# Designs tried in a protein design run: peptides against a protein of PDB entry 2N1D. Part 35

Target 1, 169 residues: chain A of PDB entry 2N1D
Amino acid sequence: EVKVKIPEELKPWLVDDWDLITRQKQLFYLPAKKNVDSILEDYANYKKSRGNTDNKEYAVNEVVAGIKEYFNVMLGTQLLYKFERPQYAEILADHPDAPMSQVYGAPHLLRLFVRIGAMLAYTPLDEKSLALLLNYLHDFLKYLAKNSATLFSASDYEVAPPEYHRKAV

## One batch from the design tools (peptide; aimed at target 1 E62 L125 L133)

Design b1_p22_7_s4 (made by RFdiffusion4, then SolubleMPNN; from b1_p22_7, 9 letters changed)
Fold by OpenDDE base, seed 2:
Structure b1_p22_7_s4 (fold): chain B 169 residues (1-169), chain A 22 residues (1-22)
Amino acid sequence: as target 1 above (169 residues)
Amino acid sequence: SELLEKIRELTKKIIEVIEKSL
């Protein structure tokens, strides 16, 4: 199995995220105030500001594009808790032409990295190539951890209305 | 699965660019 190491600073958030949704029956406010696209853009700009070479910039941009696409293909089927399914259906109806990276935010993006390792395990990558990819993914996760105070907050969630409970439960 | 194949192709593309950047 391919192990994507989640920074220790972010592991408590994964628990809080799970608790907010599954136990407290809350929903992340959508569309996100800070969506996945903007988070990835900020990361790319952050890397650029650190004086990377043009070649490194190309690599970062490709990783950003890849993470975005990973998220967009996995969100609906792999990253949602059962309680979030009705909300997702509403999002598809309200934003039919928008990728989910423009709708969802940091918590769901973080969930991607919990799941992506299992998918990568079935890719025919040599050990060296996989290590290179993981280095970039871990670098991005480090960025999320560094900015966790601004990216992850329980205040971005809201109690689902009774009407929603009837749909989800 | 189709999802797995998409991820494989995306990953391949990323790796190719990363390796060229070295």
Scores: peptide ipSAE 0.573, ipTM 0.936, DockQ to the pose 0.711
OpenDDE base, seeds 1, 3, 4, 5: peptide ipSAE 0.565, 0.566, 0.559, 0.561; ipTM 0.934, 0.934, 0.932, 0.934

Design b1_p22_8 (made by RFdiffusion4)
Pose (drawn by RFdiffusion4):
Structure b1_p22_8 (pose): chain A 169 residues (1-169), chain P 22 residues (1-22)
Amino acid sequence: as target 1 above (169 residues)
Amino acid sequence: TEENEELLEALKENLEKLKELL
């Protein structure tokens, strides 16, 4: 199976997010302003601002769109805990206009890379095509971890009260 | 340029295969 090193800079954050959901019994039931698509655009424009190019412009642009669709095909199914099901239906009902790539903010973005390595093990392309994919994915994760101090806000996880657990049982 | 085109094709192929798998 494909061995992909998830950024160890973000591993504490991954465990922190998991710790909040499971151990701390905290849930993320609110729309974040710092959302995945905004960060995708930020990274997409970042590569362009350092070196204005045509050939790499659409490359970064569509790869970013790839992460966007990849995230959309996994967010509510593969990147979600069973305890987040209540908040999912809640946020989806309260804000049916807002995309999930926006409301769940940056903490839910890291989950994509955790699961996408497993699913891409069942769809094995050659090392070279996978290398270019992982290249840009790792490049994004490098930038992601670089600005992660003002990027992730796991502090928005609030402890789910017993009345709220009623929606999980 | 060629490398970027090949990359985008591979990405589209991967995305299709992944959608089929799901």

Design b1_p22_8_s1 (made by RFdiffusion4, then SolubleMPNN; from b1_p22_8, 6 letters changed)
Fold by OpenDDE base, seed 3:
Structure b1_p22_8_s1 (fold): chain B 169 residues (1-169), chain A 22 residues (1-22)
Amino acid sequence: as target 1 above (169 residues)
Amino acid sequence: SEEYKELLKALKELLKKLKELL
């Protein structure tokens, strides 16, 4: 198994996120005030501001693009709790062609990294490629941890209304 | 699932690009 280590600073948030949705029956309000696209863009700009070489800059762009692609592919099938399914269905109905990276935010993006390790385990990656990927993934996670105060907040969730509960049955 | 296959495809492409750039 390929292990993508979640920073200790973010692990409590994963628990809170899970609790908010599954136990407290809340929903992350959509569209996100700060969506995945924006977060990734900020990360890319952050990395570029650190004095990267041209190749490193391009590499960061590819990493960002890759994470975005992973997110958009996995969101609907891998990253949602059961309680969130009706919300997702509504989003798809209203915006069938919109990438979910423009709709969802940091909490769901973080969930990606909980799942991505298992996906990597099924890929025939050579050691060098795997190490490279993991380095960037961990670097991004470190960025999320550094900016966690602005990216993760329980105030971004709301108690689902009674009508939603009926749909969720 | 098809989505899983797409993810693997995306991963391969990403890694390929990274190898070329780094």
Scores: peptide ipSAE 0.092, ipTM 0.720, DockQ to the pose 0.084
OpenDDE base, seeds 1, 2, 4, 5: peptide ipSAE 0.079, 0.061, 0.086, 0.088; ipTM 0.710, 0.688, 0.713, 0.716

Design b1_p22_8_s2 (made by RFdiffusion4, then SolubleMPNN; from b1_p22_8, 7 letters changed)
Fold by OpenDDE base, seed 1:
Structure b1_p22_8_s2 (fold): chain B 169 residues (1-169), chain A 22 residues (1-22)
Amino acid sequence: as target 1 above (169 residues)
Amino acid sequence: SKEYEELIKALKELLERLKELL
């Protein structure tokens, strides 16, 4: 198994996120005030400001592109709790051509990294490529942890209305 | 660079495998 370590600073948030949705029956406000696209863009710009070489800058861009595509593929089928399904269906109906990276935000992006390790285990990557990828993924997670105060907040959630509860069954 | 090429290869393989599994 390939282990992608979530920073200790972010683990409590995963628990809070789960609790807000599944137990408190709240929903993350959509579209996100700061969507996945903007988070990834900020990360890329942050890396550029650190004085990276051209090669490292290009590598960061590829990692960002990969995370974005991975998120867009995985969100609807793998990253949502059951209670969030009606909300997702509404988003698809209203915005069928919009990538989910433009709709969802940091909490759902973080959920991706809980799943990515298992997916990497089934990918035929050589040791060097895998190590390199893991280094960049961990670097991004470190960035999320550093900016967690601005990216993760319970105030971005709201209590679902009674009508929603009926749809959620 | 060698590092850049290896990363691109890894990402492409990951995404391809992901699409196959879903």
Scores: peptide ipSAE 0.098, ipTM 0.714, DockQ to the pose 0.638
OpenDDE base, seeds 2, 3, 4, 5: peptide ipSAE 0.081, 0.083, 0.085, 0.075; ipTM 0.703, 0.699, 0.703, 0.690

Design b1_p22_8_s3 (made by RFdiffusion4, then SolubleMPNN; from b1_p22_8, 8 letters changed)
Fold by OpenDDE base, seed 3:
Structure b1_p22_8_s3 (fold): chain B 169 residues (1-169), chain A 22 residues (1-22)
Amino acid sequence: as target 1 above (169 residues)
Amino acid sequence: SKEYEELLKALKELLERIKALL
C-alpha cells in the first residue's frame, strides 16, 4: 500500500474530528465558513506567490483541480461517518447540483488524504509518477498543517439538534 | 461497486493531471 503520511500536527485533529462526530454527536457546520474550494484556492495562490515558474504554476493548478475533483467524488461515499449521513442527504436535497467542495471544509478534505493511499494501491503507477504525486500531496498537507490553527477548530462543529438525532437513529 | 469505480475514476483523473506534468 502506498502511504500518504499525514503531518504529525494534524493527526490529533483526525482523532478529534472523529470524536466530535461519532462520540459527541456533533456535526460540522455546513456550509463551511471556509470551503474546500477556498482552501485550494488559497493554497494555489500561496504557491504562486513564492516565485514559481510558469510550469510550477500550471502544476499547482492541475494538482488543485485534481484534488477538488477527487474530493467531490469521494465525499459522499467514502469520507462521511455514519452520523453525518442525514446531514449529507439534506445538503443533496437542498443543493443537488452543488459540488461538495463548495459545501464542506478542511476536516473533510483532510479525511480524503487518509483514504488516498489505499486507493493508490489499486492504480498501477510508474515510480516517477508516484513520486511526483506524493510530493504534491505531501506539499499540500504541509500547507494544511501550517494553517491548521485557522482550518481546524472544534468551534466549527455544533451539537446536533434532537430532531437530527431522530433522523440518525 | 459503482461507487468504487467512480472513486477510482476520480483518483485516476487526479493522477492523469499530475502525470501530464512529467
Scores: peptide ipSAE 0.137, ipTM 0.749, DockQ to the pose 0.082
OpenDDE base, seeds 1, 2, 4, 5: peptide ipSAE 0.092, 0.042, 0.059, 0.091; ipTM 0.714, 0.673, 0.678, 0.702

Design b1_p22_8_s4 (made by RFdiffusion4, then SolubleMPNN; from b1_p22_8, 7 letters changed)
Fold by OpenDDE base, seed 3:
Structure b1_p22_8_s4 (fold): chain B 169 residues (1-169), chain A 22 residues (1-22)
Amino acid sequence: as target 1 above (169 residues)
Amino acid sequence: KKEYEELLKALKELLKRLKELL
């Protein structure tokens, strides 16, 4: 089993995120004030500012690109709670060509890392490749934890309007 | 299932690139 450890600072947020949507029937405000693209860009810039070698700089870029692609592929079918489905449908209708990394933000990005471990378990990765990937993923998660105060806030959610409840299954 | 396959491809590509750069 491939385990991607979520930092302790972020575990309570996952619970709050779930509660806000599933129990309190709130929705994350879309488009996100700070979308996944910007978060990843900030991370990349942060890593580059640390004086990494060229190879490591390129590696960071690839990690960012990979996470972005992973998110864009996974968001619609794997990262949404049932209550969020109508919202997603509206986003697709309004912005059919926009990658979801430009629409969604930190909470949904964090959900990706809850799922990624299971996905990696089904990939024929050698130990070295897996270790390398996990190191970068954990490094990114550490970055999210470090910036959690600005990235994760219940104020980014709002109570779904009555008309939305009619659409929600 | 299609999305899952695409995800796997993305991850594999990521790993490939990382190996090449590190």
Scores: peptide ipSAE 0.109, ipTM 0.719, DockQ to the pose 0.058
OpenDDE base, seeds 1, 2, 4, 5: peptide ipSAE 0.100, 0.100, 0.103, 0.101; ipTM 0.724, 0.727, 0.727, 0.716

## One batch from the design tools (peptide; aimed at target 1 E69)

Design b1_p23_1 (made by RFdiffusion4)
Pose (drawn by RFdiffusion4):
Structure b1_p23_1 (pose): chain A 169 residues (1-169), chain P 23 residues (1-23)
Amino acid sequence: as target 1 above (169 residues)
Amino acid sequence: ELLEELEEITERVVEILEEAEEE
């Protein structure tokens, strides 16, 4: 299987997010302003601002779109805990206009890279094509971890009350 | 179906990156 190192800078954050959901019994039931798409655009423009190019412009642009679609095909199914099912239906009903890549904010973005390495093990391309993919994915994760202090806000996880657990049972 | 979608997205991204490196 493909061995992909998930940024160890973000590993404490991954455990923190998991700790909040499972151990702390906290859920993320609110739309965050710092959302995945906005961070994707921020990274996409960042590569352009350092070096204005045409050839790399659409490259970053579509790879970002790739992360966007990758995230969309996994968000509610592969990147979600069973305890997040109540908040999913809640947010989806309360805000049917808003995309999930927006409302779940940055903490749910890191989950994509955790699962995508496993699914891409069942769809094995060559090392070179995978290397370019992991190159840009790791490059994004490098930038992601760099700005992570003002990027992730796990503090928005609030402890789910017993009345709320009624929607999980 | 999910694996096919991932493969298609991956193939498109790889083609774009190969084209960008050739230019």

Design b1_p23_1_s1 (made by RFdiffusion4, then SolubleMPNN; from b1_p23_1, 14 letters changed)
Fold by OpenDDE base, seed 2:
Structure b1_p23_1_s1 (fold): chain B 169 residues (1-169), chain A 23 residues (1-23)
Amino acid sequence: as target 1 above (169 residues)
Amino acid sequence: DLLKKIKELTEKIIKVLEEALKK
């Protein structure tokens, strides 16, 4: 299996996220105040501000685009807990033409990196290419860790109403 | 199906990244 290393600073959040949804029966507020598109854009701008060469800037933009696509194809089937499925169905009904990267936020984006490794293990990549990709993914994760205080908060979740509980359980 | 999509996306990204390293 391809191991995507999650920064130690973010591992506690993954536990909290799981607890909020699965145990406390809360839902992340959607649409996100800070969606995945915005987070990725901020990252790209951050990298550009660091004085990167044109080639490096181009590479970052491609990685950003790739992460966005990874997220959009995996969110619905791979990144949601069972309790979140009714909410997702409602989102699809309310925002049928919007990519999920415009609806969901940092917590779900982070979940992508927990799952993507298993998918990459089945891609026929040579060791050098895989290492190259992982370097960029890890760089983005470092960015998330640096901004974790702003991006991850339990206050972005809310208790699901009784009507929702009847749908989910 | 999902795996196929991931493969295609990954191949696209890798191609660009490799080209960026050469320049």
Scores: peptide ipSAE 0.513, ipTM 0.907, DockQ to the pose 0.774
OpenDDE base, seeds 1, 3, 4, 5: peptide ipSAE 0.508, 0.509, 0.501, 0.506; ipTM 0.905, 0.906, 0.904, 0.905

Design b1_p23_1_s2 (made by RFdiffusion4, then SolubleMPNN; from b1_p23_1, 14 letters changed)
Fold by OpenDDE base, seed 2:
Structure b1_p23_1_s2 (fold): chain B 169 residues (1-169), chain A 23 residues (1-23)
Amino acid sequence: as target 1 above (169 residues)
Amino acid sequence: DLLKKIEELTKKVIDVLEESLKK
């Protein structure tokens, strides 16, 4: 397995996220007040503000685009807890053509990095290319950790109504 | 199918990243 290192600052959040959904039967408020697209845009702008060269900026933009696409293809089948599936179905029904990166937010984006390593293990990449990609992914994760106070909050979740419980599990 | 899609996306990203290093 390709190991994607999650910053220590964010590991407790993964536990809290799991607890909020699975144990406390809460749902992340959708559509997210700050969606994945916005987070990625902020990251790109942050990198640009650091005085990067054109090539560096080009690379960052491509990484952002890649992360977005990873998220959009994996969210529905790989990143959701069982309790969240009815919510996802409702989102698809109401917004069939909307990319999920415009709907979901930071917690689900972070879940991507828990799962992406296993997927990359099946991609035929040379060691240097893989290291290069991982460096950019880790850089983005560091950004998430740096801004974790504003990106991750239990207040973004709400208790699911009783009628939702009947749909779930 | 998902793995294939991930591979395609990854190859695309890697190609750009490698190009950026060449300057």
Scores: peptide ipSAE 0.469, ipTM 0.889, DockQ to the pose 0.771
OpenDDE base, seeds 1, 3, 4, 5: peptide ipSAE 0.453, 0.467, 0.460, 0.458; ipTM 0.883, 0.887, 0.886, 0.886

Design b1_p23_1_s3 (made by RFdiffusion4, then SolubleMPNN; from b1_p23_1, 14 letters changed)
Fold by OpenDDE base, seed 1:
Structure b1_p23_1_s3 (fold): chain B 169 residues (1-169), chain A 23 residues (1-23)
Amino acid sequence: as target 1 above (169 residues)
Amino acid sequence: SLLEKIRKINEKIIEVLEKSLKE
């Protein structure tokens, strides 16, 4: 079993995110003010500035690239709640060639990490390499937790208009 | 397929990480 632990600081946000969408019928404002691409870039730069000797810069970059790829292939079919699907359709219509990592933000990125353990299990992985990957992923999650005040906010959501409700449910 | 895409991502990341461990 490949387990990616979500920091305790972020677990309540997952619940709030779910509640905002499914129960309060709100939508995350798109395009995100700070999209997934920028978050990942900030993390990579943060790691570089820390000057850590434990991690190779090229390894961090590859993990970041991988997270981005995971997000882009997973968002539309795996990470959205039912209520968000009309919004996604609108995004595709308006931005057909844009990767979703340039549209969506931190909340949806965090949703990915709820599912990432299963994704890692799809391929037999060397034990040492897997452990290292998990360390990077956990480190990234810690980064999200550290910056949660600026990355996760209910003010980034808004009540969906009545017209949206008719096509969502 | 989604599964194949995920596998490719996994393999690419692991390949790089394996190189880093050998250095």
Scores: peptide ipSAE 0.548, ipTM 0.916, DockQ to the pose 0.619
OpenDDE base, seeds 2, 3, 4, 5: peptide ipSAE 0.425, 0.433, 0.547, 0.441; ipTM 0.857, 0.861, 0.916, 0.865

Design b1_p23_1_s4 (made by RFdiffusion4, then SolubleMPNN; from b1_p23_1, 13 letters changed)
Fold by OpenDDE base, seed 5:
Structure b1_p23_1_s4 (fold): chain B 169 residues (1-169), chain A 23 residues (1-23)
Amino acid sequence: as target 1 above (169 residues)
Amino acid sequence: SLLEKIRKITEKVIKVLEESLKK
């Protein structure tokens, strides 16, 4: 497996996220107040503001686009806990033409990076190319860690109603 | 398949990243 290192600062959140959903039977409020698209846009703008060269900015934009695509293809089948599946079905019904990057937020985006490494292991890349990609992914993760106080909060979750429990079991 | 989609996405990204290093 390709190792995507999650910053230590974010690992406790992954546990909290899991606990909120699976044990406390809560759901992340959707549509997200700050969706994946906006997080990625903020990152790109952040990198731009740091005075990067045009080439580096171009590269960052493509990485952002790639992360967005990764998220959109993986969310439904790879990034959801069982308890979240009815919510996802409702989202698909209510927003059939919207990419999930416009609906979901930081917690689910972070889950992507827990799973993406295994997928990348099946993509034939030379060591240099893989390292190059990983450097950018890790840079983004560092950004998430830096902004974790504003991106990850238990207050973004809510207790699922009783009728939801019947659908989720 | 999902893996194929991931591969295609990755290939596109890598191509651009490599190009950025050459310019």
Scores: peptide ipSAE 0.735, ipTM 0.952, DockQ to the pose 0.765
OpenDDE base, seeds 1, 2, 3, 4: peptide ipSAE 0.734, 0.732, 0.730, 0.726; ipTM 0.952, 0.951, 0.951, 0.949

Design b1_p23_2 (made by RFdiffusion4)
Pose (drawn by RFdiffusion4):
Structure b1_p23_2 (pose): chain A 169 residues (1-169), chain P 23 residues (1-23)
Amino acid sequence: as target 1 above (169 residues)
Amino acid sequence: TLLEQLQEAAEEHPPEDLKELIE
């Protein structure tokens, strides 16, 4: 199976997010302003601002769109805990206009790369095509971890009260 | 093509524990 190193800079954050959901019994039931699509656009424009190009412009642009669609096909199914099911229906009902790539903010973005390595093990391309994919994915994760101090806000996870757990049972 | 294959794979396979995948 494909061995992909998830940024160790973000591993504490991954465990932190998991710790909040499971151990701390905290849930993310609110729309974040710092959302995945905004970070995707920020990274997409970042590569362009350093070196204005046509050939790499659409390359970054569609790869970012790829992450967007990849995230959309996994967010509510593969990147979600069973305990987040109540908040999912809640946010979806309260804010049916807002995309999930926006409301769940940056903490839910890291989950994509955790699962996508497993699913891409069942769909094995050659090392070279996969290398270009992982190249840009790791490049994004490098930038993601670089700005992660003002990027991730796990502190918005609030402990789910017993009345709220009634929606999980 | 890759996106379609990934969608199929995501539908065929249920989610797993993220902690195990992280390890």

Design b1_p23_2_s1 (made by RFdiffusion4, then SolubleMPNN; from b1_p23_2, 11 letters changed)
Fold by OpenDDE base, seed 5:
Structure b1_p23_2_s1 (fold): chain B 169 residues (1-169), chain A 23 residues (1-23)
Amino acid sequence: as target 1 above (169 residues)
Amino acid sequence: DLLEKLREVAKANPPQDLEELLK
């Protein structure tokens, strides 16, 4: 199995995120003030500003595009807690043509990296390609950790109203 | 390409509550 290491700085956030949703019955405010598209764009610009000219098999843009599309595929089926399902249904009804990367933000993006390792284990990638991809994924996670103070905050969550609780059974 | 491979893997996996992974 392919293991994607979550930075130690972000592991507590995953626990807090889980607690906010499942135990405290809160919901992440949607649409996100800073959505996944914006986060990935900032990362790409950050990497480009560094002026790195490496002979890599994957370009930063390709990695970003891959993460974005994979997030959009995985969000609805793999990255939500049960309590978040009614909210997701509302989002689909209100924004039927919007990719979820334009709606959701950093917490849900981070959840992707909890799953991505297991998914990569089923992809037929050669050793070199896999290593390169993993390097980019870890690099992106380090970027998230570096900017965690602005990307991850409990203030982005709100207590779900009583009527919502009746929907989330 | 890589994206297509990831899509195929994602589609092959049933919906799952993330709580099972983060508990």
Scores: peptide ipSAE 0.082, ipTM 0.725, DockQ to the pose 0.592
OpenDDE base, seeds 1, 2, 3, 4: peptide ipSAE 0.079, 0.064, 0.048, 0.055; ipTM 0.722, 0.700, 0.693, 0.714

Design b1_p23_2_s2 (made by RFdiffusion4, then SolubleMPNN; from b1_p23_2, 10 letters changed)
Fold by OpenDDE base, seed 1:
Structure b1_p23_2_s2 (fold): chain B 169 residues (1-169), chain A 23 residues (1-23)
Amino acid sequence: as target 1 above (169 residues)
Amino acid sequence: DLLEKLKKVAEANPPQDLAELLE
């Protein structure tokens, strides 16, 4: 098993995120004020500004691209709670050609890292490449933790209206 | 290509409700 460790600073947020949606019946405001694409771009620029070599810069770009695509593939089927599915359906209807990385934000991106470890176990990568990837994933999570005050906030959620409750199970 | 490798793995995995993992 490939284990991706989530920083202790972010674990409470995963619980709060779950509570806001599942127990308090709130929804994350969409489209996100700061979407996944923007977060990944900020990370890439942050890494590039710290004097990385050309090889490291290339690797960062590949990791960012990989996270983005992985998110886009998994969001709809693996990263949503049941209560969020009607909202997702509305997003698909209103924005059929938009990748979900342009719609969703930090909370849903963080959810990806709960699942990504199991997926990496089956990725056809050699041990050296896998170790490098894991280092970048942990580095990215550290970046999220460092910027958690601006990326994760309960104020980005709102109580779902009564008409939405009729759509949700 | 790392991107394609990750995409293939993600697409091959069956859907799963995240709530089942966190609850």
Scores: peptide ipSAE 0.051, ipTM 0.723, DockQ to the pose 0.557
OpenDDE base, seeds 2, 3, 4, 5: peptide ipSAE 0.027, 0.029, 0.030, 0.034; ipTM 0.675, 0.651, 0.676, 0.686

Design b1_p23_2_s3 (made by RFdiffusion4, then SolubleMPNN; from b1_p23_2, 10 letters changed)
Fold by OpenDDE base, seed 1:
Structure b1_p23_2_s3 (fold): chain B 169 residues (1-169), chain A 23 residues (1-23)
Amino acid sequence: as target 1 above (169 residues)
Amino acid sequence: SLLEKLKEVAKKTPPLDLEELLE
C-alpha cells in the first residue's frame, strides 16, 4: 500500500472538522471564501516563485490539474458526511454546471488526502512517475500545513437552521 | 496522462466512510 502521511499539524483539524459537522451540526459556509481552485493556484504560484525550471513548472501544473479533477470527481460521492448531503443537493440544484472545486474549500480538500495513498496503489503509474507524484503530494500537504492558520478555521462554519435539520433526517 | 489515470482510479474506488474513519 502506498502511504501518504498527513502532517501532524493537520490531523487535529480533521477531527475538528468532523466534530463541527457531525456533533455540533454545523455546515461549512458555501461558496467558500477561498475555494479549492484558489488554493491550488496559490500553491502553483508559490512553487513557480521558488526558481523552478521549466520542467518542474510543467510538473507542478500537471499535479495541480490532477488534484483539482480528482477532487471534483470525489467530492459528491466520497468526501461528504451524511449531514452535508442536503447542502450539496442545494448546490447542485442552484449551480449544476459549476465544478465543486469552485464551491468548496480547504477542509473538504484535506479530506481528499485521508485515503489517497491507498487509491494510488491502483493507479497505473511507473515507479518514477509514482515517486514524483508522491513527492508533490507531500509537498502540497506541507504547504497546507504551513498555511493552516488561514486555510482552516471554525469561523468558516455556521449552525444549520432548524429547517435544514428536518431535511437531514 | 496522469490526470486520466487519477480519474479512472477515482471512478473505481468505493466511497470513503469518513465518519467511521474519524470516529
Scores: peptide ipSAE 0.109, ipTM 0.725, DockQ to the pose 0.533
OpenDDE base, seeds 2, 3, 4, 5: peptide ipSAE 0.033, 0.074, 0.072, 0.066; ipTM 0.687, 0.709, 0.716, 0.697

Design b1_p23_2_s4 (made by RFdiffusion4, then SolubleMPNN; from b1_p23_2, 8 letters changed)
Fold by OpenDDE base, seed 1:
Structure b1_p23_2_s4 (fold): chain B 169 residues (1-169), chain A 23 residues (1-23)
Amino acid sequence: as target 1 above (169 residues)
Amino acid sequence: DLLEQLKKVAEENPPQDLRELLE
C-alpha cells in the first residue's frame, strides 16, 4: 500500500471541513476566490524562486500538471460529500466546459491527497518513479501546510439555504 | 504515461462519498 502522509497541521482541517459540510450543512463558496489552478501556479513559482535548476523546475511543472489533471478527474466522483452533490450539479450546468480546478479551491484540493495514496497503489509505477512522485507530493503538502492560514478558512463556507436542503435529500 | 495510468485507475473505481474516509 502506498501511503501519502498528510501533515499533522492539516489533519484537523480535514475534520473541520467534513464537519462544516456534513454536520453544519454548509457549502464552500463557489467559484473559489483562490482556485486550484492558482494554488498550483503559486507553488510552481515558489519553487522557482528557491533557485532550483532548470531540470528541477521542469519536474515541478510536470507534477503540477499531473495534480491538476488528476484533481479534475477525481473531483466529481471521489472528492465530494453527498451534501455537496447538488452544488456540483449546478456548477456543471452553469459552467459545462470549465475544469473543476478553476472552480474549486484549497479544501477540495486537500481532499485529493486523502485518496491519492490508495489510487497510486493500483498504478503500475516503478519504484524510482513512485519514490520521486511521493517526494513531490509530500513537498507540495508541506507547502500547503506552510500557507494554511491563507488557504483554509471557515469563512469561505456559508450555511446552505432551506431550498438547498430539499435538493440534497 | 503517469497521468494516463492515474486516469485509468480513477475510472475503474466506483464513486465514493468522501465522508467514509473521515468518519
Scores: peptide ipSAE 0.090, ipTM 0.722, DockQ to the pose 0.605
OpenDDE base, seeds 2, 3, 4, 5: peptide ipSAE 0.068, 0.031, 0.031, 0.042; ipTM 0.734, 0.688, 0.691, 0.710

